# Peptides against a protein of PDB entry 4ASU, part 250

Target 1, 270 residues: chain A of PDB entry 4ASU
Amino acid sequence: ATLKDITRRLKSIKNIQKITKSMKMVAAAKYARAERELKPARVYGVGSLALYEKADIKTPEDKKKHLIIGVSSDRGLCGAIHSSVAKQMKSEAANLAAAGKEVKIIGVGDKIRSILHRTHSDQFLVTFKEVGRRPPTFGDASVIALELLNSGYEFDEGSIIFNRFRSVISYKTEEKPIFSLDTISSAESMSIYDDIDADVLRNYQEYSLANIIYYSLKESTTSEQSARMTAMDNASKNASEMIDKLTLTFNRTRQAVITKELIEIISGAA
Target 2, 83 residues: chain B of PDB entry 4ASU
Amino acid sequence: FTFASPTQVFFNSANVRQVDVPTQTGAFGILAAHVPTLQVLRPGLVVVHAEDGTTSKYFVSSGSVTVNADSSVQLLAEEAVTL

## One batch from the design tools (peptide; made by RFdiffusion4, then SolubleMPNN)

Design b2_p24_6_s3 (from b2_p24_6, 11 letters changed)
Fold by OpenDDE base, seed 3:
Structure b2_p24_6_s3 (fold): chain B 270 residues (1-270), chain C 83 residues (1-83), chain A 24 residues (1-24)
Amino acid sequence: as target 1 above (270 residues)
Amino acid sequence: as target 2 above (83 residues)
Amino acid sequence: SAAEREAQLEQIKAAAEKAEAARA
């Protein structure tokens, strides 16, 4: 490589390093906020899931319609955040198909669609875009829930797949169940609950779905921002190492050029 | 007893004496060992009676309340403010 | 170590929080 080529590459990498450092700090700020907002959201979301855990709601095996909701975002540069969710979605879809179930997919965030488009395009009902620029709100979750309920797809059971936040260095892809109104109303385990008006149950289910979606979005966001911060930190360090290596190469190449020029001068004078 | 909004936790697995909630079917009091039920909240006042005799009042918008067989209660409001 | 890495990342987070607090 010529000195010019090395210099150009150095300039490019230095610029990348500046960008990655900036992105690291932005991600760090967003992570800090997301972690604070996750605390109440987790209590809220886990509280909403308590019914399903305690009631042990089961879907009859003869019911075939299954919905998979994958939760991520539109934004890249966050390590394995999107691929982890997509991998779990693929695995779940394959398992359900092997069991003779009909599977439909909802993607929250454009990255899920990007990963699964070629293999699962026909299974997608809808993809929600513009996810990840701003912290998710309960309003956002409500919109997603409403659109799902109005989609016309009468699922029996579903799975919401998202990254649960553990720590700044760890997240885990998890699955939580979602149930249709019919599945809840017909569940034997629900018989212990007092006679509930059908309209009340419908409204309750709408809130439950919105609550679970909101919770998943908050877990996903926290995991994503942490992963992005980590990825950008790693990228910044890698860029630094590359700059050091290229600088050494530049210095060696420069010395070689100078030596060559000196030899040419000496040999030409001879 | 758990009482939370998406943005704030008021009670987390706490023991309380009674919780009065505004529901679409009417206001009702949740006592210890209340019959399992599911309800949806209407805008109104939530009153929490703690075991120590302290009474706390909250205004809630919408949401849900779950009373389970194990006497656990989840009050989940879309919006809630302390009064 | 994983613990050291975690500590380092928490420091980055803390620095970002301080920077935001200073802007507010």
Scores: peptide ipSAE 0.491, ipTM 0.939, DockQ to the pose 0.017
Fold by OpenDDE base, seed 5:
Structure b2_p24_6_s3 (fold): chain B 270 residues (1-270), chain C 83 residues (1-83), chain A 24 residues (1-24)
Amino acid sequence: as target 1 above (270 residues)
Amino acid sequence: as target 2 above (83 residues)
Amino acid sequence: SAAEREAQLEQIKAAAEKAEAARA
């Protein structure tokens, strides 16, 4: 490689390093915010899931319609965040299909669609785009919940798949159950709950779904920003190492050029 | 007893004496060993009576309340403010 | 180590929070 080639490459990598460093700091700020906002959201979301855990709602085996909601975002450069969710969605879909269930998919965030569109296009009901530019709000979750309920797909049971935040270095892809109004209403375990008006139960279910979606979005966002920060830090370090290597190469090449020029001068072969 | 909004936690697995909640069918008091029920909140006042005798008042916009068989209660409001 | 990496990332987070607070 000529000195010119090395210089060009050095310039390019230095620019990349600048970009990754900037992105690292942006992700770090967003991560800090997301983590703060996750604290109440987790209490809220876990509280909403408590009914399903305590009531031990079971879907009859003869019920075949299953909904998978994958929660991620539109934004890349965050390591395995999207692929982890997609992988679990694929696994769940395959397991359900093997059990004779019908599976439909909702993607929250365009990245889910981008990964699964070729293999699972026929199973997608809807993909929500414009996720991840701003922190998710309860309003956003309500819109998603409403769209799901209005989709016309009468699922019996579902799964929401998202990355749960553990620490700055760790997240875990998890699955939580969602149930249709019919499944809840018909569940024997619900008989202990006093005369619940059908309208009340419907409204309750709408809130429950919105609550769970909101929770999943907050967990996902926190995990994503942490992962992005980590990825950009790694990229910055990798760029630094490459700069060091290329700088050594540049210096060696420069010395070789100088030596060659000196020899040419001495030999008169110029 | 858990009482939270999406953005704020007021009570997290706390022991309380009584919680008065506004529902679409009317306000009712949740006592210890209340029968399991599901309700939706209407805009109104939530009153929490702590075991120490303190009373806290909140205004809620909407949401849900769950009373479970194990006497656990989840009050989940879309918006809530301390009064 | 994982612990060292975690500490390093927490420092990055702290630096970002400080920078954001300075802009506000």
Scores: peptide ipSAE 0.488, ipTM 0.939, DockQ to the pose 0.017
Fold by OpenDDE base, seed 1:
Structure b2_p24_6_s3 (fold): chain B 270 residues (1-270), chain C 83 residues (1-83), chain A 24 residues (1-24)
Amino acid sequence: as target 1 above (270 residues)
Amino acid sequence: as target 2 above (83 residues)
Amino acid sequence: SAAEREAQLEQIKAAAEKAEAARA
């Protein structure tokens, strides 16, 4: 490689390093905010799931309609965040199909669709776009819940799949159950909840769905921003190492050129 | 007893004497060992009676309240403020 | 190494929080 080629490459990598460093700091700020907002959201979301855990709601085996909600975002450069969710969605869909279930998919965030469109396009009901530019609100979750309930798809049971935040270096893809109104109302374990008005139960279910979606969005956002911060930090370090290597190559090449020129002068060869 | 909004936690697995909640069917008091029930909140006042006799008041918007067989209670409001 | 990496990332987070507070 010529000195000119090495210099051009060095300039390019230095520019990449500046960009990745800036993106790292932006992701870090968003991560810090997301982590603060996740604390109350987790209490709220876990509180909403408590009924389903305590009542041990079961769907009859003869019921075939299953809904999978994958929660992610529209934005890339965050490591395995999107692929992890998509992988678990694929696995769950395959398992359910093998069990003779009908599977439909909802994607929260455009990246889910981008990954699954070729293999699962016929199973998609809807994809929600414009996720990840701003922190998710309860209003956003309510809109998603309402669209789902009004979709006309009469599922019996479903799964919401998202990345749960553990620490700055760790997230885990998890699944939580969602149930239809009919499944909840017919569950034997719900018999202890006496004299529940049908309208009350319907409204309760709407809140429950919105609550779970909100919780999943907050977990997903925190995990994503942390992963992006990590990815950009790694990219910055890799760029730094490459700059060091190229600088050494430049110095060696420069010395070789000088040596060659000196030999030509000494030999009288023009 | 857990009482939270999406953005704030007021009680997290706390022991309380009584919680008065505004529901669509009317206001009722949740005592220790109350019968399991599900209700939807209407805009109104929540009153929490602590075991030490302290009373706290809150205004809530929409939401849900769950009383479970194990005496656990989840009060989840879309919006809530201390009064 | 995992603990060291976690500590390093927490420092980056803290630096970003300080920078944001300075802009406000």
Scores: peptide ipSAE 0.491, ipTM 0.934, DockQ to the pose 0.017
Fold by OpenDDE base, seed 2:
Structure b2_p24_6_s3 (fold): chain B 270 residues (1-270), chain C 83 residues (1-83), chain A 24 residues (1-24)
Amino acid sequence: as target 1 above (270 residues)
Amino acid sequence: as target 2 above (83 residues)
Amino acid sequence: SAAEREAQLEQIKAAAEKAEAARA
């Protein structure tokens, strides 16, 4: 490579490093906020799931309609955040299909659709875009929940798949159950609950769905920002190493050029 | 007893004597060993009676309350403020 | 090590928080 080529490459990598460092800091700030906001959101979301765990709601085997909600975002450069969710969605869809279930898919975040479009396009009901630019609010979750409930999409049970935050270096793709109103109302395990008015149950389910979606968004956001921070830090380090290597190459090449010029001068071949 | 909003936790797996909640079907008190039920919150006052005799008041906008067979209670408000 | 990496990333987080606090 010529000195000019090396210089051009150095400049390019230095620019990349600047961008990745900036993105790292932005992700770090968003991660810090997300982690703070996740604390109450987790209590809130886990609290909402408590009914399903305690009631041990079972969907009858004859029920065939299953909804998969994958939660991620529109934003890239966050390692395996999107692919992990998509992988779990694919696995779940395959398992359900093998069990003779009808599978429908909802993507929260455009990246899910981008990954699954070719293989699962026929199963997609809706994709919610514009996710991940701002921290998710309960309002956002409510909009998603209401749109789902009012969409006319029929399902018996469902799964919400998202990345649960563990630490700055770890997340885990998890699945939580979603049940239709009909499934909850008909569940034998729900008989222990006192006479629940149908309207009350419907409203309750709306809150429950919004709660779970909100929780999943908060977990996903925290995981994503942490992963992005990590990815950008790694990219910055890789760029730094490349800069060092290229700088050494530049110096060696420069010395070689100088030596060659000196030899040419001395030899009179110049 | 768990009482939380999306942004704030007021009680997390706490033992309380009684919780008064405003529901769409009417305000009711949740006591120890209350029968399992599901309710939806209406805007109103939540009163938490702690075992130590402390009473805390909250205003909630909406949400849900779950009383489980194991006597655990989840009060999940969309918005809640301490009064 | 994973622990060292975690510590490093937490430092980045802390630095970002400090920077945000300084801007506020």
Scores: peptide ipSAE 0.485, ipTM 0.937, DockQ to the pose 0.017

Design b2_p24_7_s1 (from b2_p24_7, 14 letters changed)
Fold by OpenDDE base, seed 1:
Structure b2_p24_7_s1 (fold): chain B 270 residues (1-270), chain C 83 residues (1-83), chain A 24 residues (1-24)
Amino acid sequence: as target 1 above (270 residues)
Amino acid sequence: as target 2 above (83 residues)
Amino acid sequence: RERELEEARRRFREAVAAAAAAAA
């Protein structure tokens, strides 16, 4: 490679490194906020799930309608965040289908649809777009919950799949159960709860769904921002390494050129 | 006893003597060993009576309250503020 | 040294691709 070629490559990589460093800083700021906001959201969301865990709500085997909600965002450059959710959704859908269940899918974030559109387009009820530009709010979760409940798809049970945040360097794709009003109302384990009015139970279920969705969005957002920060950091480090190596190559090539020119001068070769 | 909003935690697995909650069917007090129940919150006053005799007051907008068989309580408000 | 440069290039491309795939 000529000195000119090496210089051009160096310039290009340095520019990429500047971009990745900038993106890292932006992701870091968003991550820090997301982590702070996740703390209360976990308490809130886990609190909402407590009923289902303690009541051990079981769906009868004869019930066939299953809803899968995949939670991610519209935004890329975050490693395996979207693919991990999609992979688990595919696995769950296949397992449920093999068990003779009817499966419908809701995507939160356009990336889920982008990955699954070709293979699962017929199973999609709705995809929520414009996710991930702003931190999710409880209002956003309520809108999703309302849309689900008004979708006309009367599911028996469901699964919400999202990335749970563990640390700045770790997330895990997890599943939490969603139950229909009918399933909750008919569950034997609910008999211990005294004199629950049907309207109260309906309203309670609506809040529960919104709460779980909100929780999943907060977990997903925090995981995504941390993953993006890590990805940008890795890209920046790899760029730095390449710059160093190319710089060494440049210096060696320059020395070789100078040596050649000196030899030509000394030898009288023009 | 857990009391939280989406953005703030007021109590996390705390032991309390009594919690008064505003529900759509009326206000009721949650005591130790209260029977399991589910309720929906109406806008109103929540009063938490701690074991040490201190009383804390909160205003909530809406939400849910769960009393489980194990005496755990989850009070989840959409919005809540300390008074 | 050429191998080291090639490995660094590979890692960089992979990181950028991972970043791009993550951005796409």
Scores: peptide ipSAE 0.128, ipTM 0.865, DockQ to the pose 0.011; fails the geometry check
Fold by OpenDDE base, seed 2:
Structure b2_p24_7_s1 (fold): chain B 270 residues (1-270), chain C 83 residues (1-83), chain A 24 residues (1-24)
Amino acid sequence: as target 1 above (270 residues)
Amino acid sequence: as target 2 above (83 residues)
Amino acid sequence: RERELEEARRRFREAVAAAAAAAA
């Protein structure tokens, strides 16, 4: 490579490094906010799931309609955030299909659809776009919940799949159950909650769904921003290493050019 | 007893004596060892009676309340403010 | 040839000085 080529490449990589550093800082700011907002959201969301855990709600085997909600975002450059969710969705869909269940998929965030479109296009009910530019609100979750409930798809049981935040360096893809009103109403374990008005239970399930979606969005957002921060840090480090290597190459090449020119001068071949 | 909104936690696995909640079916007092139930909140006043005798008041919007067989309670309001 | 050699030596010294300045 000529000195000019190396210089051009150095300039390009330095520019990339500046961009990745900037993106790291932006991700860090969003992460810090997301982590703060996740604390109450986790208590709230886990609280909403407590009923399902304690009641040990079982879906009858004859019930075949299963809904998978994958939660991620529209935004890239966040490591394996989207692929992890998609992988779990694929696994769950395959397991359910093997069990003779009908599987439908909802994607929260466009990246899920991007990954699963070729293999699962027929299973997609809807994809929610414009996720990840702003921190998710309870209102956003409510809109998603309402759209799901009004979709006309009568699922028996569902799974919401999202990345749970563990630490700045770790997340885990998790699954939480979603139950239809009919499944909850017919569950034997719910008998201890007798005399619940059907309208009350319906409203309760609407809140429950919104709560779980909100929780999943908050976990996903925090995980995503953390992963993006890490990814941008790694990219910046890799760029730095490449800059160092190219700088060494530049210096060696420069010395070689100088040496050649000097030899030509001394030999009179100039 | 857990009482939270999406943005704020008021109680997290706390022991309380009584919680008065505004439900769509009417005012409901949750005592120790209350029978399992599910209710939906209406806008109104929540009163938490702590074991130490302190009383805290909150205004809540919509939401849900769950009383489980193990006497755990989850009060989840869409919005809540301390009064 | 001696003049060319002296000119080459001058150019060499200048090039070395320039290289040293660029390395500093």
Scores: peptide ipSAE 0.000, ipTM 0.810, DockQ to the pose 0.004
Fold by OpenDDE base, seed 5:
Structure b2_p24_7_s1 (fold): chain B 270 residues (1-270), chain C 83 residues (1-83), chain A 24 residues (1-24)
Amino acid sequence: as target 1 above (270 residues)
Amino acid sequence: as target 2 above (83 residues)
Amino acid sequence: RERELEEARRRFREAVAAAAAAAA
């Protein structure tokens, strides 16, 4: 490689390293905020799931319509965040199909659609875009919940799949159940909650869905920012190693060129 | 007893004597061993009576309240403020 | 030396690609 080629490559890699370092810092700031906001959101979300856990709601086998909600974002450069969710969505969809269920998919964030569009395009109901630019709000979750309920797809049971935050270095893709109003109202285990007005139950279910979506968004966001921070750190370190190696190559090549020029001068070789 | 909004936790698995909640069907008090029920909140006052006799008041916008068979309670408000 | 540089390039490309595949 010529000195010019090495110099050009060094400049390019140094510029990329600057970008990755900057992105790391931005991700770190967003992570710190997301982690703080996740603490109350987790209590809130786990609270909303408590009914379903305690009531042990079961969907009858004759009910075939299943909804999968995958939660991620529009933004890349965050390691395996999107692929992890997509992988679990694929696995769940395959298992449900093997069980004779009809599966429809909702993607929260454009990246889910981007990964699954070729293999699962016919199963997608809707993809929500503009996710991940700003921290998710309860209002955002409510909009998603309402659009889902108004989609016209009358599912019996569903699964929401998202990355649960564990630590700065760890997340786990999780699945939580979602039930339709009809499934809840007809569940034998719900008989202990007698004399609930149908309108009350409908409104309750709308809140429950919004609550769960909000929780999933907060877990996903925290996991994503942490993963992005790690990914950008790794990229920056790898760039640094490459810069060091190229710099050594540059120095050696420069000395070789100088030596050659000196020999040419001394030898009189024009 | 758990009482939270999306942004703030007021009670997390706490033991309380009584919680008064504003529901769309009317305000009611949740005591120990209350029958299981599901309700939706209307804008109004929540009053939490602690076991030590202290009371705390909150204003809530909307949301849900769940009383389970195991006497656990989840009060989940969209917005809530301490009074 | 060339092997070390190629390995460093590979790791960087993989990290960027992993970051980009996560972006794609």
Scores: peptide ipSAE 0.047, ipTM 0.853, DockQ to the pose 0.011; fails the geometry check
Fold by OpenDDE base, seed 4:
Order: sequence, then C-alpha cells, then structure tokens
Structure b2_p24_7_s1 (fold): chain B 270 residues (1-270), chain C 83 residues (1-83), chain A 24 residues (1-24)
Amino acid sequence: as target 1 above (270 residues)
Amino acid sequence: as target 2 above (83 residues)
Amino acid sequence: RERELEEARRRFREAVAAAAAAAA
C-alpha cells in the first residue's frame, strides 16, 4: 500500500471514529433518560400484567388465532436488539404453527418487518414505523393499541415480544401475554372476580393493552439505547486499534520510502 | 397496594388501610381483604388512607383498578397528580 | 503485522456492521 493509500484509510477511520464517538454520547444521553423513565413505566406495566399472572388466564385449545407483537424500532446500530426480537418471534410463530394456531404479526418498528418480511410477509398485519426517534409516550402506545383493536383481526390470545432491560450490559428478550376481551371474559380463572360489567371489562382491557405496549416500548427503548451505546463504544475502540496499527504501518512505510530515496540519491550521486 | 401513572409511582407494593377510588360504576373504598374486582377509573379523587392515619389525596384522569384475590391492588392511572 | 491489521480491520468492520445493524 502506498503512503497515500494508508493516509486516506487513516483519515477515513478517524472520521468514522468521530462519528461512533458522537453516536455513543447521543446514545448515552438517551439511555440515561430512558432508564429514568423506565422506573415508573416498569411499575406501571408490571402492575398491568399482574392480573394475567395472578389469574393464570388460559386460552382454550380450540381457539386458534394468535397475535404476535414484536417490539423494536426503526433505528439500527444497536447490536442484537432487533435480531433477538425477530428470533424470538420466529420461534414463537413456528411453535404456534406446529400447535395448529393461526399466527399474525404486528411489528412495532420497521426493523422487525425488514428482518421478517421475506419469510413471514403473509403473516404481517401492520408495521408501525417512526419508532425510536423520540422516547415513546403513553399516547404512542395508545395509538398502537387502538390500531390493533381496530385492525379487524380478532385474535384469541397473543404475545408481545420485547427486550427487557436488565442492566447497561444486559437485556433479555421476553414474551408477555395479551388476551382478547373474549378470552378474558370466558376464562374460568376470572370467576373469582366480582361481577364485572361487560363495558367495564372492555375498557379495562383497552387500558391493559395500552399499558403493556407502553411498558414494552420503554423496556425496548432502554435496552436499545444501552446496546447502541455499547456498540458505538466497541466500534470506537476498534477504530482506535486500527488507527494505531495503520499509523505504525504508515511510519514503517515512510521510513522504507525515505531509505529507498536516500539509496537512490547516494547511488545516483556516485 | 400499587398506585402509578406511566410517569410516576405513588405507591409500590405498600400496605395501606383503605383506598377510595372513583370508578365509572361509582366510587368505592378498597379495604383489606376486599373481594377481587376490576374497575375503570373516572376522573376524580383518589384517597389513600395509610396505616399510620395519614391521608393522601390524588386527582386521577382515567385508568384501571384491580383488586386481586391475594388482596394486592393495582391502581393504574393515565394521569395522576398529588393534591 | 499485515495479518494483525487485517484482523483489526475485520473486527472494526464487524463492530461497525454490528453497530450499523444495531442502528439500522
């Protein structure tokens, strides 16, 4: 490689390193905010899931329609965030299909669709785009919930799949159940609850869905920003290492060129 | 007893004496060992009576309340403010 | 040394790709 080629590569890598460092800082800021906002969101979301855990709601085997909601974002450069969700979605879809269930998919974030489109295009109902540019709000979750409920797909049960935040270095892809109004209303385990008005139950379920979606978005966002921060840090470190190695190569090549030129001068002058 | 909004937690697995909630079907008090129920909140006042006799008041917009068989309560408001 | 540089390049590309895949 010529000195010029090495110099060009060095400049390119240095520029990339600047970008990755900048992205790291942005991700760090977003992570810090997301983590703060996740604390109440987790209490809120886990509270919404408490009914399902305590009531142990079971869907009858004759009920065949299953909805999978994959929660991610539109934004890349966050490690395995999207692929982890997609992998879990694929696994769940395959298991459900093997059990004779009809599976439909909703993608929250364009990355889910981009990964699954080729293999699962026929199962997609809708993909929500423009996810991840701003922190998710309860309003966003409500819109998704409303769209789902108005989609015309009458699912019996469902799964919301998202990355749960554990720590700055760890997330876990998890599945939480979602149930249709009919499934909840017909569940034997719900018999212990006092006479619930049908309208009340419907409204309750709408809130529950919105709450769970909101929770999943907050977990996903926190996980994503953390993963992006880590990915950008790793990229920056790897860039640094490459810069160091290229710099050494540059110096050696320069010395060799100088030595050659000196020999040529000395040999030509003699 | 858990009382939270999407953005704020007021109570997290706390023991309280009584919680008065405004529901669409009417306001009711949740006491110890209340029967399991699901309700939807209407805009109104939530009053939490702590075991120490302290009373806290909140205004809530909408949401849900769950009373479980194990006497756990989840009060989840879309918006809530301390009064 | 060239192998080390190539490995570093590979790791960087992988990290960037992983980061890009993560950011994408």
Scores: peptide ipSAE 0.039, ipTM 0.855, DockQ to the pose 0.011; fails the geometry check

